# Ledger of designs, part 349: peptides against a protein of PDB entry 7RZF

Target 1, 358 residues: chain A of PDB entry 7RZF
Amino acid sequence: PFQEEHLKQLYKIVPIKDIRNLYVTFPIPDLQKYYKSNPGHYLGHLIGHEGPGSLLSELKSKGWVNTLVGGQKEGARGFMFFIINVDLTEEGLLHVEDIILHMFQYIQKLRAEGPQEWVFQECKDLNAVAFRFKDKERPRGYTSKIAGILHYYPLEEVLTAEYLLEEFRPDLIEMVLDKLRPENVRVAIVSKSFEGKTDRTEEWYGTQYKQEAIPDEVIKKWQNADLNGKFKLPTKNEFIPTNFEILPLEKEATPYPALIKDTAMSKLWFKQDDKFFLPKACLNFEFFSPFAYVDPLHCNMAYLYLELLKDSLNEYAYAAELAGLSYDLQNTIYGMYLSVKGYNDKQPILLKKIIEKM
Target 2, 358 residues: chain A of PDB entry 7RZF as posed
Amino acid sequence: PFQEEHLKQLYKIVPIKDIRNLYVTFPIPDLQKYYKSNPGHYLGHLIGHEGPGSLLSELKSKGWVNTLVGGQKEGARGFMFFIINVDLTEEGLLHVEDIILHMFQYIQKLRAEGPQEWVFQELKDLNAVAFRFKDKERPRGYTSKIAGILHYYPLEEVLTAEYLLEEFRPDLIEMVLDKLRPENVRVAIVSKSFEGKTDRTEEWYGTQYKQEAIPDEVIKKWQNADLNGKFKLPTKNEFIPTNFEILPLEKEATPYPALIKDTAMSKLWFKQDDKFFLPKANLNFEFFSPFAYVDPLHSNMAYLYLELLKDSLNEYAYAAELAGLSYDLQNTIYGMYLSVKGYNDKQPILLKKIIEKM

## One batch from the design tools (peptide; made by RFdiffusion4, then SolubleMPNN)

Design b2_p30_6_s2 (from b2_p30_6, 15 letters changed)
Fold by OpenDDE base, seed 2:
Structure b2_p30_6_s2 (fold): chain B 358 residues (1-358), chain A 30 residues (1-30)
Amino acid sequence: as target 1 above (358 residues)
Amino acid sequence: MSPSELMKKKQEEFESKNMTEGIEHIIFEV
């Protein structure tokens, strides 16, 4: 177990690859026994969220971070880690202390709002969808996986335990949040900028690093992290499917798309799924404009319009992805292409959001 | 993907891209 001497440490690590990463890690109790509530995944869902008012959104807006990953990781016997890992920009490498301050401000926001049952319910529903519609695993890999997890779960639960959340445990969420404190932090910065500035070599792989104690003044600065008004909990994900009804195959179903509407302004082709029998659809729209490619100015305007449209839709992109929806927008020589794919139930909602931004 | 599966996938992608065994050992074992 990590003793107090292993906490509040900063590791400066020299990578082989040209990478810039920050690892903020917290030793936490072993959460394996709490698989029915999975408080580490609840917190990872919020801390790793990419929507408006998220930690990543703010750090990206400052130009400091490209990507963020949050969640639990297995440790040695009897403990785990909670991790917040980021890909740093060159500017972000200069602002590591401020990045970590923002992490603690977000964690403080989570403490102030308290555990949200609706967020747990969304995680539960999304996991249930993933379980129900999981791809067929290879039998050999699946058998080996099941044999491994039989050590952790009852035989009757072994097929479902990794997916099906059963219990909302606000007490366990608060317990994990209480471990996410500056006094319990281990920080690693990975950058080639530390080359020739290290004094230690890792025993097994020869990785060069420097270990330093984090100054008490910096720890105190992070302990006094105020509520940052830019941080907000995510909104409810309106794209989560609830209807999984599969319509019966029509008697006259064609193996090819049939033209079901032909007008001066629109043609519509339809093909029912006759192969997969999933509650999924693919909507494809081709927009034709005689102006889209008439000259270089119109081409550039059409490009800029699409980039602005994509930017305006970015607020929905992550929520749609989580719900198993995707969209694609492309310029064509004739105009624009729009594709909406995934679970059919909430596709009309996403399509409406796209049209409202057009 | 579920939040858990998406998080796991993003973590695996991040680790595959950025993590080496030596970096992992320093962060989680030293």
Scores: peptide ipSAE 0.363, ipTM 0.866, DockQ to the pose 0.739
Fold by OpenDDE base, seed 1:
Structure b2_p30_6_s2 (fold): chain B 358 residues (1-358), chain A 30 residues (1-30)
Amino acid sequence: as target 1 above (358 residues)
Amino acid sequence: MSPSELMKKKQEEFESKNMTEGIEHIIFEV
């Protein structure tokens, strides 16, 4: 376990690749025994959320961060890490202290709201969906994985333990959240901008770095992180599937899409799944406009329209992705293409949201 | 994907893109 001398440290690391990353790392207790409640996953879900009012949404709005990942990582025996990793912009590299301040403001928001059973239930439901519809892994990889996890889980639970949440443990969520404090932080900044400014070399791989103590004033600034009114808990994910009924195969099911509607304004083709038998669908829409490609101005306007439409749909993109839904919007030479894919149950909700923004 | 699978995938993608053994050693072992 890290002693006090290993905490409140800043590492400036020179990468081989042209990357700019920030790692905010907290030593935490070993949570393996709490797999049924998985408090680290609960916190990672919220901290790593990409929806409106999320940490990432605010950091993106400032132009400082491209991507964010939050979660637990295995450490040495008897402890783990909680990590918040971000991909930094060039501007974000200049605002690392303020980025970390926003991380602590979001963490403070989580403390103020307390553990939410509905968020745990969404995580549980989403994990249950993932488990139920897990793609067939390669037998060799799967057996080796199962053999590895047998050290962590009872034999009767080994197939389910990674997916099935059983127990809401607000006490454990609070316990982990209490470790996410400035006094318990290790910060690493990875950037080529530190080339020629390092004084240490990592002994095994030769990675050049500088280690510095984080100033007490900076630690205090992060300790005094106020509630930021821009941070909000996620809304309930309306896209989580609940109906997994597979309709019987029609007797007249064709191997190809059948034309089921033909009108002056629309043609509809349908193909029932006769192969996979999953509660999934693919909706594909081709919109035709005689104006879409008539001249360069109309082409640019159609492009701009689609970019604005995509931007207006960003609020749903992450929630849909979490729920195993996806959409795609493309310009075509004839107009616009829309695709909606994933679990069929909530596709009408996502489609409605798309059409309401069009 | 479950949040766990999506988070795990995003973490694996982030680590695969950005992490090296030397960076990992400095962050987690030094």
Scores: peptide ipSAE 0.362, ipTM 0.868, DockQ to the pose 0.755
Fold by OpenDDE base, seed 4:
Structure b2_p30_6_s2 (fold): chain B 358 residues (1-358), chain A 30 residues (1-30)
Amino acid sequence: as target 1 above (358 residues)
Amino acid sequence: MSPSELMKKKQEEFESKNMTEGIEHIIFEV
């Protein structure tokens, strides 16, 4: 376990690859025994959220961060880490202190709102979906994985323990949040910009780094992180599937798409799944406009329209992805193409939201 | 993918791109 001397440290690390990453790490208690509640996953879900009012949304809006990942990681025996990892822009590399301030502002928002049972329920439901529709792993890799996790879970739970949430434990969420404080932080910045500015070499791999104490003034700045009004909890994910019924194969099911509607304004082809038997669908729409490609002006207007439409739908993109839904919008020479793919249950909701933004 | 699987996948993708054993050792063991 890290002692006080190992906390409030900044590591400047020279990578082999041209990468710019920030690692904000917190030593936390071993949460393995709490796998049924998985408080680290709850916090990782919120901190790593990509929707409106998220940490990533704000950091992207400033041009400082491209991607963000938050979650627990196994440490040595008896402790874990909570980690917030970000991919830094060149500008973000200059604003690391302010990025970390925003992280603590978001964490302070989570403290102010307190643990939300509905967020836990969404995590539970999403994990249940993932478990139920998990792809077949390679037998050898799977057996080795199972053998490894048998040390952590009861034999009866070993197949489910990584996925199935059972217990809402607000006390454990608060306990982990109490460890996510500036006084417990370890910061690593990975950038080639530190080349020739390091004074240490890592023993095993020869990685060049510098270790510095984070100034007390900076720690105090992070400790005084206010409630940033830009940060909000995510809204409820409307796209989480709840119905997984597989309809029986129709007696007249064709191996190819059948034309089931033919009108002057629309044609509709349908093919039932005869191979996979999954509660998934692919909806593909081709919209024809005589104006889409009539001249360069209309072509550019159609392009601009689609980009604006994509931007207006961005608020749903992450929630849809989490729920195993995807959409795609493309310009065509004839107009526009829309696809909606994934679990069929909530596809109508996503499709409706797309149409309402059109 | 669950948020856990998506987060795990994103974490694994992030680690596979950006993490080296030397970086990992410095961050988590030094």
Scores: peptide ipSAE 0.339, ipTM 0.847, DockQ to the pose 0.715
Fold by OpenDDE base, seed 5:
Structure b2_p30_6_s2 (fold): chain B 358 residues (1-358), chain A 30 residues (1-30)
Amino acid sequence: as target 1 above (358 residues)
Amino acid sequence: MSPSELMKKKQEEFESKNMTEGIEHIIFEV
């Protein structure tokens, strides 16, 4: 595993593609034996969260980061990495030290709050849903995947081990979190802006890079990361489905949508699923307004309204996505289109949230 | 998708877009 000489290093890497990325990596123990608790997944869920008070939300609000991913990655035999990777804006490339400070502030928030059993339970429930409703994989790909994981799991658990969380292990969460320290960091910045400023070439692929030690003052700055009051743990995900009942096919079920309600103000078509038999629904709403496209002013107002509505709903978007729900909002020449898709159980909750913001 | 699958997918999408073998070698092996 990495010795002290391999830690607190900064790599400036020249990409082939025009990309700007920051990789913040931490060597961690091999967590494979802890698959039933999966502490790396717990931390990846929180660090990679996109909701209000998340690391990404704050870094996006600064204009420094577009996307963030966090989680464990396999390393060489006997160790893993925990990674926090971000897509950098042009401005974010100038603020890498401050971005990493915010990462350590968020990690410090996780230390201060301690392991949360309810967060583990949400991860467990979401993984159970994903396992239960997993799409049929291509047999060849699935067999190859199973063959690969047979080395890590008992044969009786091999089908479930990647999905079924069984044990809440706060001690292991704290153990991994204790490895997420500035003294244990490896940083890579990937940008074309380093072209002609590198002094090394990677031996296998010819990738140009520069390696430098992170200054002790910068390490100390990150070690002294305080609690940033903007960081909050996510709220409980209200969109996680719990009812998976599939209603029997109606005797009069039509192969096409039937008009089930006709009023002066609304028409409703319904089609029961006769093919997939999943606890999923697609709700599609078309709203008609005589003012939506009457002139350029009203058209622009309708556009701005929808953009503001989308922005106001962004707080729910990630939680809904995690729970296997999605929504879409579009302007039409006649007004607005709304679609809500996914597990039917919590669709009314998401729909209510949308309507309350309209 | 599970959080695991969503995170894994986002990680795979990030890696597919941004990571090359040379970048990976520098970050994880050097």
Scores: peptide ipSAE 0.377, ipTM 0.879, DockQ to the pose 0.728

Design b2_p30_6_s3 (from b2_p30_6, 15 letters changed)
Fold by OpenDDE base, seed 5:
Formats: C-alpha cells, structure tokens, sequence
Structure b2_p30_6_s3 (fold): chain B 358 residues (1-358), chain A 30 residues (1-30)
C-alpha cells in the first residue's frame, strides 16, 4: 500500500522512443470483487470519452493532447490504480499542470452530476454486444487467459465476468471518485526533453528519471478545481444496436452483387451475406458530380467540402465507433465516396446524420 | 469492438506503444 510519502510525487522519465506521455495515477482499493458493477469501467468510460464536452475534446481544442485513455489497472495484491494517460503535443508538455487541472475539473463535474444509471446501462449493453459477437481468439491464448482468471471468478461466471455488467452500484462509483483527488495523485511525465536532467537510474532496466515532490501550491490549485462550463456528460448513444436478427438467405441469392435498382440518377447493387451470417452490413455510396474534377478550383473546393464535412461529423464518430459503426469519406476523380460499416440496426441513423450534414 | 474492448484495446495499444518495463516500474512500484 502506498504511504503518504509515495503520494503527490512527480516523475520525469526519459524514454528510449521519441514519445511524450503524461500518466496521472491514483492508488485505489482492489475492486476485483466488484466485477459485476465494475465502477472503474464506468469512470474510465466517462473520463476517456471522446465526444463533445469530454475531457479529451477540451484538451484537443487547446492543442495540448492527441489521445486520452482512462481506466483501472491491476497493481500489486490488495490495490489497483486508476490511470489517466494522455499523449502530449509539444505544446501540451509545457502545460502539464493545466492539463491536470482540467482532469480535476472533469472529475469535479462527475461528482456534481453523480452516478448516472443510463450511462451504466449503455456500458452494460455495449459489453453484452462485445461478448455476443466476440471474435474467435487463438485457442492457446484463450485457454491461458481463462486459466488465469479462474482464480478471481466463480467457474460458472468465468466466461462472462469480464464482459457482463449486472449491478448498478452508485456507492462504489462515488467511492472511486473519492480516491481521484490531488492528495492521492502520482504524476509521471515521459519525454526525451528530460535527457541530461535526471538524477536517478531505475535498477532493473536502466531507465533514467527524476523524482520530485509536487509543490503544495500546485496540489492546492488542483484541490480548488472549479466546475468548467465546457465539460458536459455525454449524450445517450443513439447508435447502440438492439436488433441482431439475421435475415434468412433469399432463394435467388447471387454469389455476386445483383442490380436491384436502375434509374437515370441511381444504380443500386445488393449482395446478401452467405458466408459470415452476422447482423452487419457494408453500405458503399459513390456520388458522381461533373464538377468534381473539371478544373483545379473545383477540385480544391470538393476537397475542402469533404474536410469540412468530416469535421462536422466528428461529434458522431466516437459514439458510432463505440457502437461498432464506422464511416469513411473520400474524394474521387468522379466526386465522392462514402462507406458505412458495422451493425446494420443503427446504420440508417448514422447515414441520416451524414446526409443531414451534406 | 465494444466500448470495453475499445477502451481496453485503446489502453492496451497505448501501453504497448508507450509503456516500457522501466517506465512501468517507476510509475507503479517506486
């Protein structure tokens, strides 16, 4: 167990690779016995969210962070860590204190809103989808994994315990949130910019680092983190599939795409899946415009239009990805290409959102 | 990928890309 002397520490670490990372870590109790509620996953989902009003969205808007991951990690026996990991820009490396302030502002927002049962339900539904449509793992790796987790879960639950959420436990969510405080923080900054500025060498791997106490004034600044009005809870994810019905093969199913609609303005080809039998579809659209490539101006305008369209769709991209949907938009010499892939149930919703932005 | 798998995968991809044993030891054991 970390003593008080191990808290409020800053580690400046020299990597071998050219990377810039920030690790904000919090010692937490062992939550393994609470796998049915998984409060660390609930918090990791919100803290690691990429949608509008998220921590990452704000830190990206500042130009400080490229990526963010939030979640629990196993520690030594009897404790865990909650970790917020970010990939830093060069500018973000200069603003680490302010990045961490924004993390505490977001955590304060989560305290102010309290635990949300609908967010838990979304996590539950998404995990159920993952479990149901889990890809075939390599038998050796899977067997070794199952053998490892047999120590933690009842035999009857060992296959499901990592995926199936069963219990909404707001008390446990609040308990973990109470550990996510500046007085309980360990900070690591990983950057080559610390080369020649370290005073310690890690014994086993020879990693060079410096350890410093975080100043009390900085801790107090983070303790006084107010509500930032830019932070909002995510909206409900409208892309979560609920229908997984697989339609029977048509008697006249062709091995190739069949032309099912031919008009002056559109052609439609269809191929039913006869191999995978998944509740998934791939929609591909080619849009033809005689203006797309007529001259350099129109070509650049078509490019700019598509970049603006992609930017305008960014609000849906993460929610769609979480729900197992994806889209792609590309310029072509004839106009534009759009693809929508994933679970078929909510593809019409995503497609409608794309068309409404076009 | 599920959000849990996506989060776990993003976490794993982040760790595999950025975490070395020496960095891990400093962050979690020192």
Amino acid sequence: as target 1 above (358 residues)
Amino acid sequence: MSPTELLKKKQQEFEEKNMTEGIEHIIFEV
Scores: peptide ipSAE 0.275, ipTM 0.791, DockQ to the pose 0.684
Fold by OpenDDE base, seed 1:
Structure b2_p30_6_s3 (fold): chain B 358 residues (1-358), chain A 30 residues (1-30)
Amino acid sequence: as target 1 above (358 residues)
Amino acid sequence: MSPTELLKKKQQEFEEKNMTEGIEHIIFEV
């Protein structure tokens, strides 16, 4: 276990690659025995959320962060880490103290709201969907994986333990949140900007770094992190599938798409799935406009329109992705292409939202 | 993807892109 001397440390690390990353790490107890409730995953889901009012949304709005990952990592025997990792912009590299302040403000928001059973239920439902529709792994890789996880799970649970949440444990969520404090932090900043400013070399790999104690003033600023009104819990994910019915194959099902509607304004082709038998669909729309590519001005307007449309849909993108839905929007020489893919149950909801923004 | 799979995937993609053994050793073992 890390002693007090290993806490409140800042590591400035020189990478080989041109990368800018911030690692905010917290030593936590070993959570392996709590796999049925998985409190570290609950917190990782919220801290790593990308929707409106998330930590990432605020940090992106400031131009400081590109991506954020939150979750638990295995440590040495008897402890784990909780980690918040971000990809920093050049500007974000100058605002690391403020980025970490926002992390603690978001964590403080999670403490103030307390554990949410509905968030746990969404995680449970999404994991159940993922387990049920898990792609067939290669037998050799799967057997090796199962052999590895047999050390952690009972034989009866080994197939399900990584996916099936069974127990809502607010006490364990609070216990982990109590470890996510400034007094328990280890910070690493990875940037080439530290080249020639390091005083240590890592023994095994020769990585150059500098270690500094985080000033008590900075720790106090993070300890006094207030509630930031920009941070909100995510809304309920409306894209989570609940109906997994597979319709029987039609007797006249063709191996190719059949034209099922032909009008002056639209053609509709349909092919039933005859191979995968999954509750998934692919909706593809090609929109034709005589104006889309008539001149450079119209081409640029069509491009700008699509970029604005994508931006306006960004609020749904993450929730859709979590639910196993995706959309794609592209300019074509004829107009616009839209694709909606994934579980068929909530595709109409996503499609409606796309059309309402168009 | 489940939140678990998406988080694990994003974590793995982040680690594969950004984490070297030397960086990992400094962050988690020093």
Scores: peptide ipSAE 0.360, ipTM 0.876, DockQ to the pose 0.760
Fold by OpenDDE base, seed 2:
Structure b2_p30_6_s3 (fold): chain B 358 residues (1-358), chain A 30 residues (1-30)
Amino acid sequence: as target 1 above (358 residues)
Amino acid sequence: MSPTELLKKKQQEFEEKNMTEGIEHIIFEV
């Protein structure tokens, strides 16, 4: 277990590649025995969220961070880490203390709101969907994986234990959240800007680094992190599928798309799935406009319109992705192309939101 | 992908892209 001497440390690490990363890590108890509630995954889902009012959205708005990942990682000797990893911009590398302050402000928001059963239910439902529609793994890799996890789970649960959440445990969520404090932090900054400024070499791989204690004034600044009014919990994910009914194959199902509607304003082609038998659909729309490519001005206006439309849809993109939905918007020489793909149940909701922004 | 699989995949892609064994050793073992 990490003692006090191993906490409140800053590592400045020189990478081989030209990368700029920040790792904010917290030693936590081993959570393996709590796999049925998975409190570290609950916190990783919220801290790593990409929607409006998320930690990532605020750090992106400041130009400091490109990507964020939050979650648990296995440690040595019966402990784990909770990790917040970010890809830093050049500007973000100058604002690491303020980035970490925003992390603690978001964590403080999670403490103020407390554990949310509806968020746990969404994690449960999303994991159940992933398990149910999991692709067939390669037999050799799968057997080796199962043999490894037999040490951690009852034989009857080995196939499901990694996916199926069963128990909402607010006490365990609070317990992990109580470990996410400035007094329990280990910070690593990875950047080539530390080249020639290091005093240590890692024994196994020769990685150059410097270790410093984080100043008490900086720890105190993070301990006094207030509630930032820009941070909000995610809204409920309306794209999570609940209906998985597969319609029977029609007696006259064609191997090719059939024209099922022909009008002056629209043609509709349909093909039923005769191969995969999944509760999924692909909706493809081609919009024709005689103005879309008539001249360079109209072409640039059509491009700008589509970029603005994509930007206006960013609020739904992450929630749709989590639910196994995707959309694509492209300019064509004839007008615009829209594709909506994934589970068919909530495709009408996503399509409606796209059309309302058009 | 589940949030777990997406988080695991994003974490794995992040680790494969950005985390060398030497960086990992410094952060988690030193």
Scores: peptide ipSAE 0.272, ipTM 0.782, DockQ to the pose 0.701
Fold by OpenDDE base, seed 3:
Structure b2_p30_6_s3 (fold): chain B 358 residues (1-358), chain A 30 residues (1-30)
Amino acid sequence: as target 1 above (358 residues)
Amino acid sequence: MSPTELLKKKQQEFEEKNMTEGIEHIIFEV
């Protein structure tokens, strides 16, 4: 376990690769025994959220961060880490203190709102869906994985423990949130910009670094993190499937797509699934325009249109991904291609959102 | 993928891209 001397430390690390990362780490108690409630996943889901009003959305809007990962990480025996890791832009490297301030503002927002049972329920439902429709793993890899996790879970729960949430534990969520404080932080900045500015070498791998105490004024600035009105809890995920009915195979089901609609403006082909028997569909749309590739200007306008359309759909992309839905939009020489894939139940909702933005 | 699997995957992809044994040792053991 880290002593007080290991807290409030800043590590400036020289990478071999050309990377710019910020690691914000908090020592936390071992949460393994709480797998039924998984408070670290609840917090990781919210802190790592990519929707409107998320930490990542705000840090991206400032041009400081490209990607964010939040969650629990295994530590040595008897403790874990909670991590908030980001990929930094060149500008973000200059604003590390302000990035961390925004992290603490988001954490303060989570404290102010308190634990939300509906968020836990969404995580529970999504994990149950993923468990129910989990792809068949290779038997050897699966057996080795199960053998590894037998040390952590009762034998009867080993198959389900990683997926099935059972208990909403607001007390454990608050306990973990109480560890996410500036006085308990370890910060690492990884950048080639620290080359020739380090005074230590890591013993085993020769990684060059500098260790500094974070100034008390900076710690105090983070401790006084205000509620930032830009941060909001995510909205309810409208894409979570609830109907898993598999329609019976039609007696005349063809092994190939059949033309089921033919009009002057549209053709529709359909093929029923005869192989997988999953509550999933793949919708593919090809749009034809005589103007899409008539000249370089129209080609560039069609490209710009799809980039703007994708940007306008970013608010739904993350929620759809969580629910096992995906979409793809591509320019073609004839116009555009749209694909919507995943659980069939909520595909009409996602498709409607896409068409409303078109 | 579940939210848990998605977060684990994103964490793993971030670590595979950016983490080295030396960086890991400094952050988590020093």
Scores: peptide ipSAE 0.447, ipTM 0.919, DockQ to the pose 0.787

